# Ledger of designs, part 79: peptides against a protein of PDB entry 3MAZ

Target 1, 99 residues: chain A of PDB entry 3MAZ
Amino acid sequence: VLNPMPACFYTVSRKEATEMLQKNPSLGNMILRPGSDSRNYSITIRQEIDIPRIKHYKVMSVGQNYTIELEKPVTLPNLFSVIDYFVKETRGNLRPFIC
Target 2, 99 residues: chain A of PDB entry 3MAZ as posed
Amino acid sequence: VLNPMPACFYTVSRKEATEMLQKNPSLGNMILRPGSDSRNYSITIRQEIDIPRIKHYKVMSVGQNYTIELEKPVTLPNLFSVIDYFVKETRGNLRPFIA

## One batch from the design tools (peptide; made by RFdiffusion4, then SolubleMPNN)

Design b2_p23_8_s2 (from b2_p23_8, 11 letters changed)
Fold by OpenDDE base, seed 5:
Structure b2_p23_8_s2 (fold): chain B 99 residues (1-99), chain A 23 residues (1-23)
Amino acid sequence: as target 1 above (99 residues)
Amino acid sequence: EEEEKLEEELKELLEKLEELLSG
């Protein structure tokens, strides 16, 4: 039995994720997608504070947990927690993209 | 695939939010 993925997870490329966020910013500004390596993922965001900015972050599968590749890495128990982290740390600025 | 450092981006975000709230 496999656990479901976060609602903002889409099997899309970096380019496709960027396009999705640009086309429908009202639906959210954060997408979780497959990484280049098996069991790894990437987070694509589109921030609109002053001007639109697209950024990408690596999420590495480490054992049973996930580590967001940052200058100071953050390890979380599951992908739902990863999404929650981005939402809370940005005080709601980032929201999962929901179609 | 290039990845960003969220620490600096987050810092900038919070700074800009503070500026908006302080206006």
Scores: peptide ipSAE 0.024, ipTM 0.535, DockQ to the pose 0.026
Fold by OpenDDE base, seed 3:
Structure b2_p23_8_s2 (fold): chain B 99 residues (1-99), chain A 23 residues (1-23)
Amino acid sequence: as target 1 above (99 residues)
Amino acid sequence: EEEEKLEEELKELLEKLEELLSG
């Protein structure tokens, strides 16, 4: 039995995630999706504080943890913590996309 | 696929947010 996934997780492609965020910005601006490799993921965000900007971040499965591929990588115990990291670091600017 | 780095984007975002909050 698989553990629950974050509410903003969707089995969509990079393109589909971008379209979802563009179509309904009021529902949130952050999506977690499957990566190119099994057990890896990607985060797609749509920032529009000035102009709309789409960005993608890689989340790698490492042992029982997950590492966000940043200049200074951040390792967290689960995907819920990954989402929390993006929310807290942006002081709430990023919000999970809830459809 | 190519992925981004968050550090500089985050810094810029926070700066803009601070401007909005301070008026």
Scores: peptide ipSAE 0.024, ipTM 0.542, DockQ to the pose 0.026
Fold by OpenDDE base, seed 2:
Structure b2_p23_8_s2 (fold): chain B 99 residues (1-99), chain A 23 residues (1-23)
Amino acid sequence: as target 1 above (99 residues)
Amino acid sequence: EEEEKLEEELKELLEKLEELLSG
């Protein structure tokens, strides 16, 4: 069985995602969640190298791809690649939240 | 609203990691 969505995808709000990450940091520090608009998503991360920091990133569905809304946008072919991007670019610091 | 500068934060993250690993 192939999962249609990344394992760290949860139908939760920004607030709920934040609470999830804060409550169980050992389970991961990155959540993919629905965005405010249909077909769009948001990534919520929690890093605590020095102090806990919650950040959010908008992931826009564009055609058959997804674009992470940054000053320098990053476009990827699917949501799995989006998650992979965050993991690889941070050299493993970010890990998908698996609950 | 939800837009963050991942590139800049990545740089800072790596810098902090290097400090921790070298210290």
Scores: peptide ipSAE 0.025, ipTM 0.543, DockQ to the pose 0.025
Fold by OpenDDE base, seed 1:
Structure b2_p23_8_s2 (fold): chain B 99 residues (1-99), chain A 23 residues (1-23)
Amino acid sequence: as target 1 above (99 residues)
Amino acid sequence: EEEEKLEEELKELLEKLEELLSG
């Protein structure tokens, strides 16, 4: 039995993710999507605190964990924790895109 | 694919949020 993926995970491209977030910002501003490499992922966010800004973060599969590629990499046990990290780090400003 | 790698990215988001809440 496969573990479920975060609700904001979609098998979409960078472009499609951007479009999704732009079309329905009220549904959330963060999407988890497949990365360019096998077993890797990317996080796409759309912040509009001052002006709309699209950002992308790389999430690398490392063993049974996942590492968010930041200046100071953050390693977490699962993708749910990865999403949680972004939510908590921004004190709720980032919210998973749910449609 | 160009990905953000700076720690300041998330910190900046938090900073801007705090400024709006406290300002």
Scores: peptide ipSAE 0.026, ipTM 0.565, DockQ to the pose 0.027

## One batch from the design tools (peptide; made by RFdiffusion4, then SolubleMPNN)

Design b2_p24_1_s1 (from b2_p24_1, 11 letters changed)
Fold by OpenDDE base, seed 4:
Structure b2_p24_1_s1 (fold): chain B 99 residues (1-99), chain A 24 residues (1-24)
Amino acid sequence: as target 1 above (99 residues)
Amino acid sequence: SEEKKKKENEEIEKFLNSGKEVPE
């Protein structure tokens, strides 16, 4: 069974995610996608404060939680919280990509 | 203010650059 996923989750590759964000930046700049390993995910963003910057982050499933692979890892209870974390930490600069 | 926004952007950049490089 697959529990509800964030609206910005898409079963796309790194390349596809990048292209989606570049093509329609007005729809958002953050995508959650499948990782290379089972039950793991990746976050792709296209931040545009001064110039466009593409970045990718690893989100690892640990038990019933998820850990964002940052210099100082952050563990959260679900993927919705992961998305919320990125939004809050960037003061709204990052917004989930909604088609 | 401009200074406040600049400081905010710096903090955002610090966060965004704190992620580990991902191969996939």
Scores: peptide ipSAE 0.598, ipTM 0.887, DockQ to the pose 0.752
Fold by OpenDDE base, seed 1:
Structure b2_p24_1_s1 (fold): chain B 99 residues (1-99), chain A 24 residues (1-24)
Amino acid sequence: as target 1 above (99 residues)
Amino acid sequence: SEEKKKKENEEIEKFLNSGKEVPE
């Protein structure tokens, strides 16, 4: 069973995600995508506080939860919460890419 | 204030930089 995915989820590669964010920055600056392997995911962002900066994050499936690979890992119950976490932690600076 | 925004941006940057490098 494949549960609903966040609106900013796209079955794209790291390169494609980067291109999407650069091409239409007005649509958002955060994309959730399949990881390099297995049931894991990756998040690509294009932060533009001072200058445009591309960053990638690993979201690992751990049991029924998801862990964001940060210096201090954060575990959340679902991918929607993962997206919400990035939005909140950046005070809304990050917004899910919706096209 | 501008000072507050600077501090906020610094915190945001700290968060964003806390992510481990991903091969893909």
Scores: peptide ipSAE 0.597, ipTM 0.887, DockQ to the pose 0.777
Fold by OpenDDE base, seed 2:
Structure b2_p24_1_s1 (fold): chain B 99 residues (1-99), chain A 24 residues (1-24)
Amino acid sequence: as target 1 above (99 residues)
Amino acid sequence: SEEKKKKENEEIEKFLNSGKEVPE
């Protein structure tokens, strides 16, 4: 049995995630996907305040928590919190991609 | 206000740019 994942989680590659976000921007602009290593993930966003910008972030599984690889790393208890963090830090500009 | 929105966007950009480069 696999624990529930955020609704914006998709087993896609970096390239595919980018294409998904570009194709349906109305569905959201943030995707959680598998990282290059087991139990690690990546966040792909397509932010367009003025012009579209694609960015990727590494989310490392550390023990029972997850750390977002930022200049000043942020550790959270679960992937749902990771998604929430991105939403809150961007004042709602980032929204999970739901299709 | 428009100015407040502008400053908010700047803060958002600062956050988004604080991420490290990811190879994959």
Scores: peptide ipSAE 0.595, ipTM 0.887, DockQ to the pose 0.758
Fold by OpenDDE base, seed 5:
Structure b2_p24_1_s1 (fold): chain B 99 residues (1-99), chain A 24 residues (1-24)
Amino acid sequence: as target 1 above (99 residues)
Amino acid sequence: SEEKKKKENEEIEKFLNSGKEVPE
């Protein structure tokens, strides 16, 4: 019935996601989680190029696609593509959190 | 080189900072 979810998807809150990334940075620095409403999602990252920074992004479900809320919105066909986009745009700096 | 790495990091930062603020 339902398609599989990306490996870095966890049913956790913003707070829990932040704690997960802080406690085990070696496992990755990007988590996909349920949004605060309906079928939307959020992405939490812990980037530490210079200093550790926690950022959250909104991924909106639009029809059968997903739109990442950026200055220039990006629409992709599935959540796997969303994760791939973050990895590619950061040239591997972001890696899905695998636990 | 470190110079190229620095430029790459700056571009990465610009991307990461392009996201809209999310309340939750």
Scores: peptide ipSAE 0.597, ipTM 0.887, DockQ to the pose 0.803

Design b2_p24_1_s2 (from b2_p24_1, 10 letters changed)
Fold by OpenDDE base, seed 3:
Structure b2_p24_1_s2 (fold): chain B 99 residues (1-99), chain A 24 residues (1-24)
Amino acid sequence: as target 1 above (99 residues)
Amino acid sequence: EEEEEEKEKEEIQKFLDSGKEVEE
């Protein structure tokens, strides 16, 4: 049994996520989506400080936790914490896409 | 200050660039 997923989670591909973010930037700029393997996820963002930049991040399911594949990996207890981490690290620049 | 804002942007950029490549 899976717990509730973050509001910005959508069962979409990398391409679809990119299109969603580009089409409606006012709704947010961060999407959580299924990864290439089950139980793993990916995060797609469209950051627009100077120019639009699309980036994708790997979130690996490790035991009961999740690890964000960064230069220095970060492990968190759930996907809600993963989303919160991205929001906090960017001081609110990244916001979950809500449609 | 504008300088503070620019530094913040740089820090955010560094974070965003720290992600590893992913296939899907």
Scores: peptide ipSAE 0.646, ipTM 0.901, DockQ to the pose 0.771; fails the geometry check
Fold by OpenDDE base, seed 5:
Structure b2_p24_1_s2 (fold): chain B 99 residues (1-99), chain A 24 residues (1-24)
Amino acid sequence: as target 1 above (99 residues)
Amino acid sequence: EEEEEEKEKEEIQKFLDSGKEVEE
């Protein structure tokens, strides 16, 4: 049994996440999903500043924290903070996909 | 104002491009 997860978390594949974001862009453009390994996650986004761009990010479980695999890794205490980080760093350009 | 907006977009883009590739 999983602890509470962010609203944009869905047990979907990389392909399914991409399709969800493309089908209903008005519902948001960021999805949190299971990663390739247990306790790890991935974030799929469909950013549209100029043209639609699909990107995927790795979120690694490290102890009781989570590390976003960026050029300069960022470690946060929970998945809610991870989502918040993406929203804030993009000045609200990224929004959790809520359906 | 427009110049600042473009600068912001560039910064956002740089952030989005800083992610490492993932398989799944």
Scores: peptide ipSAE 0.644, ipTM 0.900, DockQ to the pose 0.775; fails the geometry check
Fold by OpenDDE base, seed 1:
Structure b2_p24_1_s2 (fold): chain B 99 residues (1-99), chain A 24 residues (1-24)
Amino acid sequence: as target 1 above (99 residues)
Amino acid sequence: EEEEEEKEKEEIQKFLDSGKEVEE
């Protein structure tokens, strides 16, 4: 049993996450989901500032923290902080998908 | 203000493009 997870966490595949975001964009545009390996996760977003863009990000579990695989990796203490980071870095453009 | 909006969009775009490829 996992500890409390962010509200935008869903046990879905990359394909399913993409479909969810495309189907109901009004519910948010960011999903946290299981990664290819145990204890790792992926973030799928559907941003549409100009045109719709779907991107996927790797979130690695490192010790008791999590590292977002960016050009310059960012390490945070928990998944809630990871979600918050994406929201803040995009000044609210990204919002957690809540169905 | 329009210039600031475009600058913000560019900054957001740069962030979004900074992610590395992921298989799943």
Scores: peptide ipSAE 0.642, ipTM 0.899, DockQ to the pose 0.773; fails the geometry check
Fold by OpenDDE base, seed 2:
Structure b2_p24_1_s2 (fold): chain B 99 residues (1-99), chain A 24 residues (1-24)
Amino acid sequence: as target 1 above (99 residues)
Amino acid sequence: EEEEEEKEKEEIQKFLDSGKEVEE
């Protein structure tokens, strides 16, 4: 049993996450999911400002923190903060997928 | 303002494009 996870966390594959976001865009456009390696995660988004864009981001577990693999990496204390970061950096354009 | 909105969209786009590609 895992510790509490963000509400937008789902044990789904990249493909499944993409399909979820495409099927129900009104429920949100950001999903946190398991990565390819243990204790790693991935963020899948479906941004639709002008046209739909699917993007995937790597979230690495580093010690007791998490690092978002960006050109300039960002390290945060927990997965809730990771989700919050994506929301804030996009001025609320990204919202966690809640079904 | 429309111009400010466009600038915000550009900033958001830059952030989204800053992510590294992942295998899964």
Scores: peptide ipSAE 0.640, ipTM 0.899, DockQ to the pose 0.761

Design b2_p24_1_s3 (from b2_p24_1, 10 letters changed)
Fold by OpenDDE base, seed 1:
Structure b2_p24_1_s3 (fold): chain B 99 residues (1-99), chain A 24 residues (1-24)
Amino acid sequence: as target 1 above (99 residues)
Amino acid sequence: MEEKEREEKEKILKFLDSGKEVPE
């Protein structure tokens, strides 16, 4: 049984996530979605720091933790922490998409 | 734009750009 997921988690594809963010930017600009492999996830964002840009990140399930695939990988205890990390690292520019 | 503000945005962009490419 899967534990509660972050509010910005949606069982959508990369394409669908991109469309969601572009269609309703006022609802947020960050989505957590299933990865290509089970237990792995992807983060799709639409940042507007300079110009609107879509980017995807890999969140790998490692043991009981999750590792964000960055130049300098970051490992966190749960998906809620992953979302929080993106929000804080971007000083609030990224906000979870709440539909 | 203040220099501090520009630097902050640049740092954020660098963070976001540090993500590795994800295959479709």
Scores: peptide ipSAE 0.657, ipTM 0.898, DockQ to the pose 0.796
Fold by OpenDDE base, seed 5:
Structure b2_p24_1_s3 (fold): chain B 99 residues (1-99), chain A 24 residues (1-24)
Amino acid sequence: as target 1 above (99 residues)
Amino acid sequence: MEEKEREEKEKILKFLDSGKEVPE
């Protein structure tokens, strides 16, 4: 039994996520994907604030919460909140990839 | 672009740059 996942979650590799974002920028620029370890995740983005840049972030499962690996880690209650955090912190420049 | 817009973009970029490097 799996709990609901954000719409931008795809069971893809880092390479595949990068290709998806580069191929269809109009569909969004943020993908949530499985991490290297069970119950951990990664977020791949393609921001265009200055020049197109691909970057990956770690989202670690900690207990029943999730911690975004930033200089100052941010812990949130669920993956939906994680996606929302990225959207809000970037003032909407990041949008979940929906195909 | 206006100064306020530039400042906002800089803050966003700093946020995005705060993520640690991920090997995979």
Scores: peptide ipSAE 0.657, ipTM 0.898, DockQ to the pose 0.799
Fold by OpenDDE base, seed 3:
Structure b2_p24_1_s3 (fold): chain B 99 residues (1-99), chain A 24 residues (1-24)
Amino acid sequence: as target 1 above (99 residues)
Amino acid sequence: MEEKEREEKEKILKFLDSGKEVPE
């Protein structure tokens, strides 16, 4: 049985995610999508803190947890926590893309 | 005010820049 996924999860490619964020920035600027492996994921963002920038992050499934591939990796219990982490660390500048 | 805002933005940018490059 598969648990519910975050609202900003979409089965899209890197390119599609980028296009979604650029086309409708008012709907949010962060998307969770499938990674190269079945149990891994990627986060695509479009921040506008200084100038518009697209960046991708790797989220690795480790056991029953998830690790965000940062300079100093962060491990969290579920994907909802991963999304929350990005929102909090950016003081709300990142918001999940909802359409 | 403005100085504080600038510093906060810089911290956020540093966080975002800490992500490792991901292959397509």
Scores: peptide ipSAE 0.658, ipTM 0.897, DockQ to the pose 0.801
Fold by OpenDDE base, seed 4:
Structure b2_p24_1_s3 (fold): chain B 99 residues (1-99), chain A 24 residues (1-24)
Amino acid sequence: as target 1 above (99 residues)
Amino acid sequence: MEEKEREEKEKILKFLDSGKEVPE
């Protein structure tokens, strides 16, 4: 049983997430999905800041927090904060995919 | 403004590129 999840969370694979973002870009360009291991997650984005590009990020569950696997790892208290972080760091260019 | 816009875009791209490659 999971606590409430961000609106852009979907139980989809990497491939499915990519297809969702490509098919309906107007609905958003960021998806949160299950990771390969229990309690871990992945973020899939499709940005068009320069050229259309898909990228995946690893979000590790560490204790009671979550760490985004970046060159300089960022640890946040919950998945909502993780989504917010991506939105803010990209000045709103990334938006949660809302279906 | 064009210069500022370009610099901002570059910073955003650098952030996005800072993510480690996730294997299949």
Scores: peptide ipSAE 0.658, ipTM 0.897, DockQ to the pose 0.784

Design b2_p24_1_s4 (from b2_p24_1, 8 letters changed)
Fold by OpenDDE base, seed 4:
Structure b2_p24_1_s4 (fold): chain B 99 residues (1-99), chain A 24 residues (1-24)
Amino acid sequence: as target 1 above (99 residues)
Amino acid sequence: MEEEERELNEEIEKFLDSGKEEEE
């Protein structure tokens, strides 16, 4: 059992996350899911500015924090902050998938 | 507005492209 998780967290695979976002784009376009191993996570998005684009970002658990694997890594205190970061950096274009 | 929108979209795209993608 985990501590409270963001509303867009789902215990789904990379493939399932992609399908969820494609089937119900009106519910949001960003999903947080378990990573490949350990206490890591992944962010799957389906953003459509010009054409639909699917991306899967690595969110690494480092100590008590989480690091988003970007060109310039960003470390945040919790997963809620991670979601908030993606929303803000994209000016709201990314929205948590709420089923 | 179109020009500003274009610039905003470009910034968003750059952000999205800056991430290290998860490996399968």
Scores: peptide ipSAE 0.677, ipTM 0.913, DockQ to the pose 0.889
Fold by OpenDDE base, seed 1:
Structure b2_p24_1_s4 (fold): chain B 99 residues (1-99), chain A 24 residues (1-24)
Amino acid sequence: as target 1 above (99 residues)
Amino acid sequence: MEEEERELNEEIEKFLDSGKEEEE
């Protein structure tokens, strides 16, 4: 049985995630997706402050927690917290993509 | 207010640039 996942989680590829964000920017600009490794994930964003920028962040599964690969890594208890972290750190500029 | 917006955007950019990118 799969545990609940954040609303912005989609089983899509890096390319597909990018396309989703570009096609429907009004629905949000952040997607959580499976990473290249087994239990890891990636966060794809399309931020548009001046010019659009696409970035893909690593979210590593570490034990029962998750670590966002930042210069100073941040470890959180679940993926919901990971999404919340991105939202808060960007003062709401990043919003989960809800389709 | 424009100054505040600029400062906010700069902080956001710093955060975005602090992340390690997923390998292609």
Scores: peptide ipSAE 0.678, ipTM 0.913, DockQ to the pose 0.894
Fold by OpenDDE base, seed 2:
Structure b2_p24_1_s4 (fold): chain B 99 residues (1-99), chain A 24 residues (1-24)
Amino acid sequence: as target 1 above (99 residues)
Amino acid sequence: MEEEERELNEEIEKFLDSGKEEEE
């Protein structure tokens, strides 16, 4: 039995995630996906303030927590909190992609 | 309101730029 994942989690590649965000911007602009290594994840975003910006952030599994690889790393207890962090830090400009 | 929006956008951009990106 797998633990529940955030609604914006998709088992897609980096390229596929980018395409999903580009094709349906109205559904959201942030996707959580598997990283290159086991138990690691990546956050793909398509932020459009002035011009579209696509970035892929590393979310590393550390013990029972998750660390967002920022200049000043942020560690959170679960993936739901990771998504919430991105939403809050961008004041709602980032929204989970809900297909 | 317009100035406040600009300042907020700048803060958002700073956050986005602070992340270490996934390698290809």
Scores: peptide ipSAE 0.672, ipTM 0.912, DockQ to the pose 0.869
Fold by OpenDDE base, seed 3:
Structure b2_p24_1_s4 (fold): chain B 99 residues (1-99), chain A 24 residues (1-24)
Amino acid sequence: as target 1 above (99 residues)
Amino acid sequence: MEEEERELNEEIEKFLDSGKEEEE
């Protein structure tokens, strides 16, 4: 039994996530998806300031927490906090994709 | 105005560049 997942979580591949974001940018620009064959996850974003920019971030499961692989790693208690972190750090520029 | 927007965008870019990407 697993706790509820963020609304922007989808069981899609890296390619599918990119396509979703490109097809419907008005629905959001951030997707949480399964990582490799493990308890890890990845976050795909499509930010469009000057030109579209696609990035895929690693979110590693560490014990009961999650670590966002940044230059200076950030560890958070759950995936909801991970999504919130991305939203806050970008001052709302990144928004969870709600389909 | 534009200056504020520019500075905000720069901060966002710095954040985006700080992440280690998932290996394909």
Scores: peptide ipSAE 0.672, ipTM 0.911, DockQ to the pose 0.868

Design b2_p24_2_s1 (from b2_p24_2, 11 letters changed)
Fold by OpenDDE base, seed 2:
Structure b2_p24_2_s1 (fold): chain B 99 residues (1-99), chain A 24 residues (1-24)
Amino acid sequence: as target 1 above (99 residues)
Amino acid sequence: SMEEERKRATREFLERGEKAEEKE
C-alpha cells in the first residue's frame, strides 16, 4: 500500500514535464516527478511573468522529511507541504498541474 | 496592487533556486 501523492505528481522525465507544462499552461505550471535517486523527487516549474522560464528543483528525502534544494534549503514534513510551499511563496502564481 | 505583489514575490522566489537539478 502506497501513501497518496500530490495531484501534480507524474512519473515523467525532465523533458516530458517541460513539454506537459508548455503544451497546457492552463492546467497549471508545476509538476512533481521522480528524481535521479530512490525516494528523491524533482519539481519542474514554468513561469512567464517577464519571459518564459523553466526551472527544476531537487526535493531530497531526508529522514521522514523533505528538503527543497534552494539557496537556503527548506525542510518540510511531506510532499503536500512541498507543493504548498511553492504555491504560497509565489502568492499563487505557481499552481499544481492537474491533468 | 495585489498583482504587483504576486509578481514581485514570484521573481524573488525564482532567484532562490539558482541550483538546478540534473536529470534526464
Scores: peptide ipSAE 0.619, ipTM 0.897, DockQ to the pose 0.486; fails the geometry check
Fold by OpenDDE base, seed 3:
Structure b2_p24_2_s1 (fold): chain B 99 residues (1-99), chain A 24 residues (1-24)
Amino acid sequence: as target 1 above (99 residues)
Amino acid sequence: SMEEERKRATREFLERGEKAEEKE
């Protein structure tokens, strides 16, 4: 069974994701990418409020859900919900990077 | 204002920290 991935998913490294976001900020500021483990993922964001900041978040596959490794972990049912969470928590300041 | 709220929410979110991942 083939499951669709969020549009901001790219098979890129941490470094490459950072470069993508810096090069084309108008296309979005959030990328979902493979994590260190094949079944896990990472979110790379670029936000420029006071100063430019690049951050990386671990998204762990736990059973049929996904847990965002924050100070207080957040568990969501799918990767689309994970992306939506980042958008909502930042009131839309974070937007998926779409080429 | 809406903009101030957005900025505050974003700052608070960013402060929730990032977890280290294995380096390549």
Scores: peptide ipSAE 0.611, ipTM 0.886, DockQ to the pose 0.488
Fold by OpenDDE base, seed 5:
Structure b2_p24_2_s1 (fold): chain B 99 residues (1-99), chain A 24 residues (1-24)
Amino acid sequence: as target 1 above (99 residues)
Amino acid sequence: SMEEERKRATREFLERGEKAEEKE
């Protein structure tokens, strides 16, 4: 049984996540969803500072922590910290999608 | 300004996301 998940977690596919973000951009622009494997996750974001861009980041479960697959991988203790990282690194431009 | 700083930080962050998810 999984522990509490971030509010922006949805059991949706990559395509569905993209559609959700495009349909209701006012609700947020970041979704956490199941990854390719059972214990891995993916972060889908829609940011349009210059032009609309959809990106999908891998969040790999490593032991008791999670690693965001970036140029220089970032390891955090839980998924809440992962979401917080995306928010802070973008100074709030990325916000969890809450419907 | 805070807006400029936010945009700059965001652009820099997006550039770090070279490793993208592969699915379906």
Scores: peptide ipSAE 0.616, ipTM 0.894, DockQ to the pose 0.502
Fold by OpenDDE base, seed 4:
Structure b2_p24_2_s1 (fold): chain B 99 residues (1-99), chain A 24 residues (1-24)
Amino acid sequence: as target 1 above (99 residues)
Amino acid sequence: SMEEERKRATREFLERGEKAEEKE
């Protein structure tokens, strides 16, 4: 049905993703999940460098690419690149949740 | 240090803001 998905992709809700990250922080702190619209996705992250923060990012399907809805949108060719972007931008602080 | 760099980079990333999901 779908092309290979990143290992941190789970068919869970925002609430479920939050709970997963909070319960097992040692397994990672980033989850990719279905978005609320059509072929879009969302990324939920949990980091606690200063204080615990839970954030949800929109990953919009645009043509054959994906755009991360940041202050300045970032467009990437696939979901694997999207995950890689989050990892690299945080120098590895964000890691895909692997259950 | 590398640790400080990681933290700084992460803070800056978070400061870039995001268009969080509107729908629960």
Scores: peptide ipSAE 0.616, ipTM 0.890, DockQ to the pose 0.482

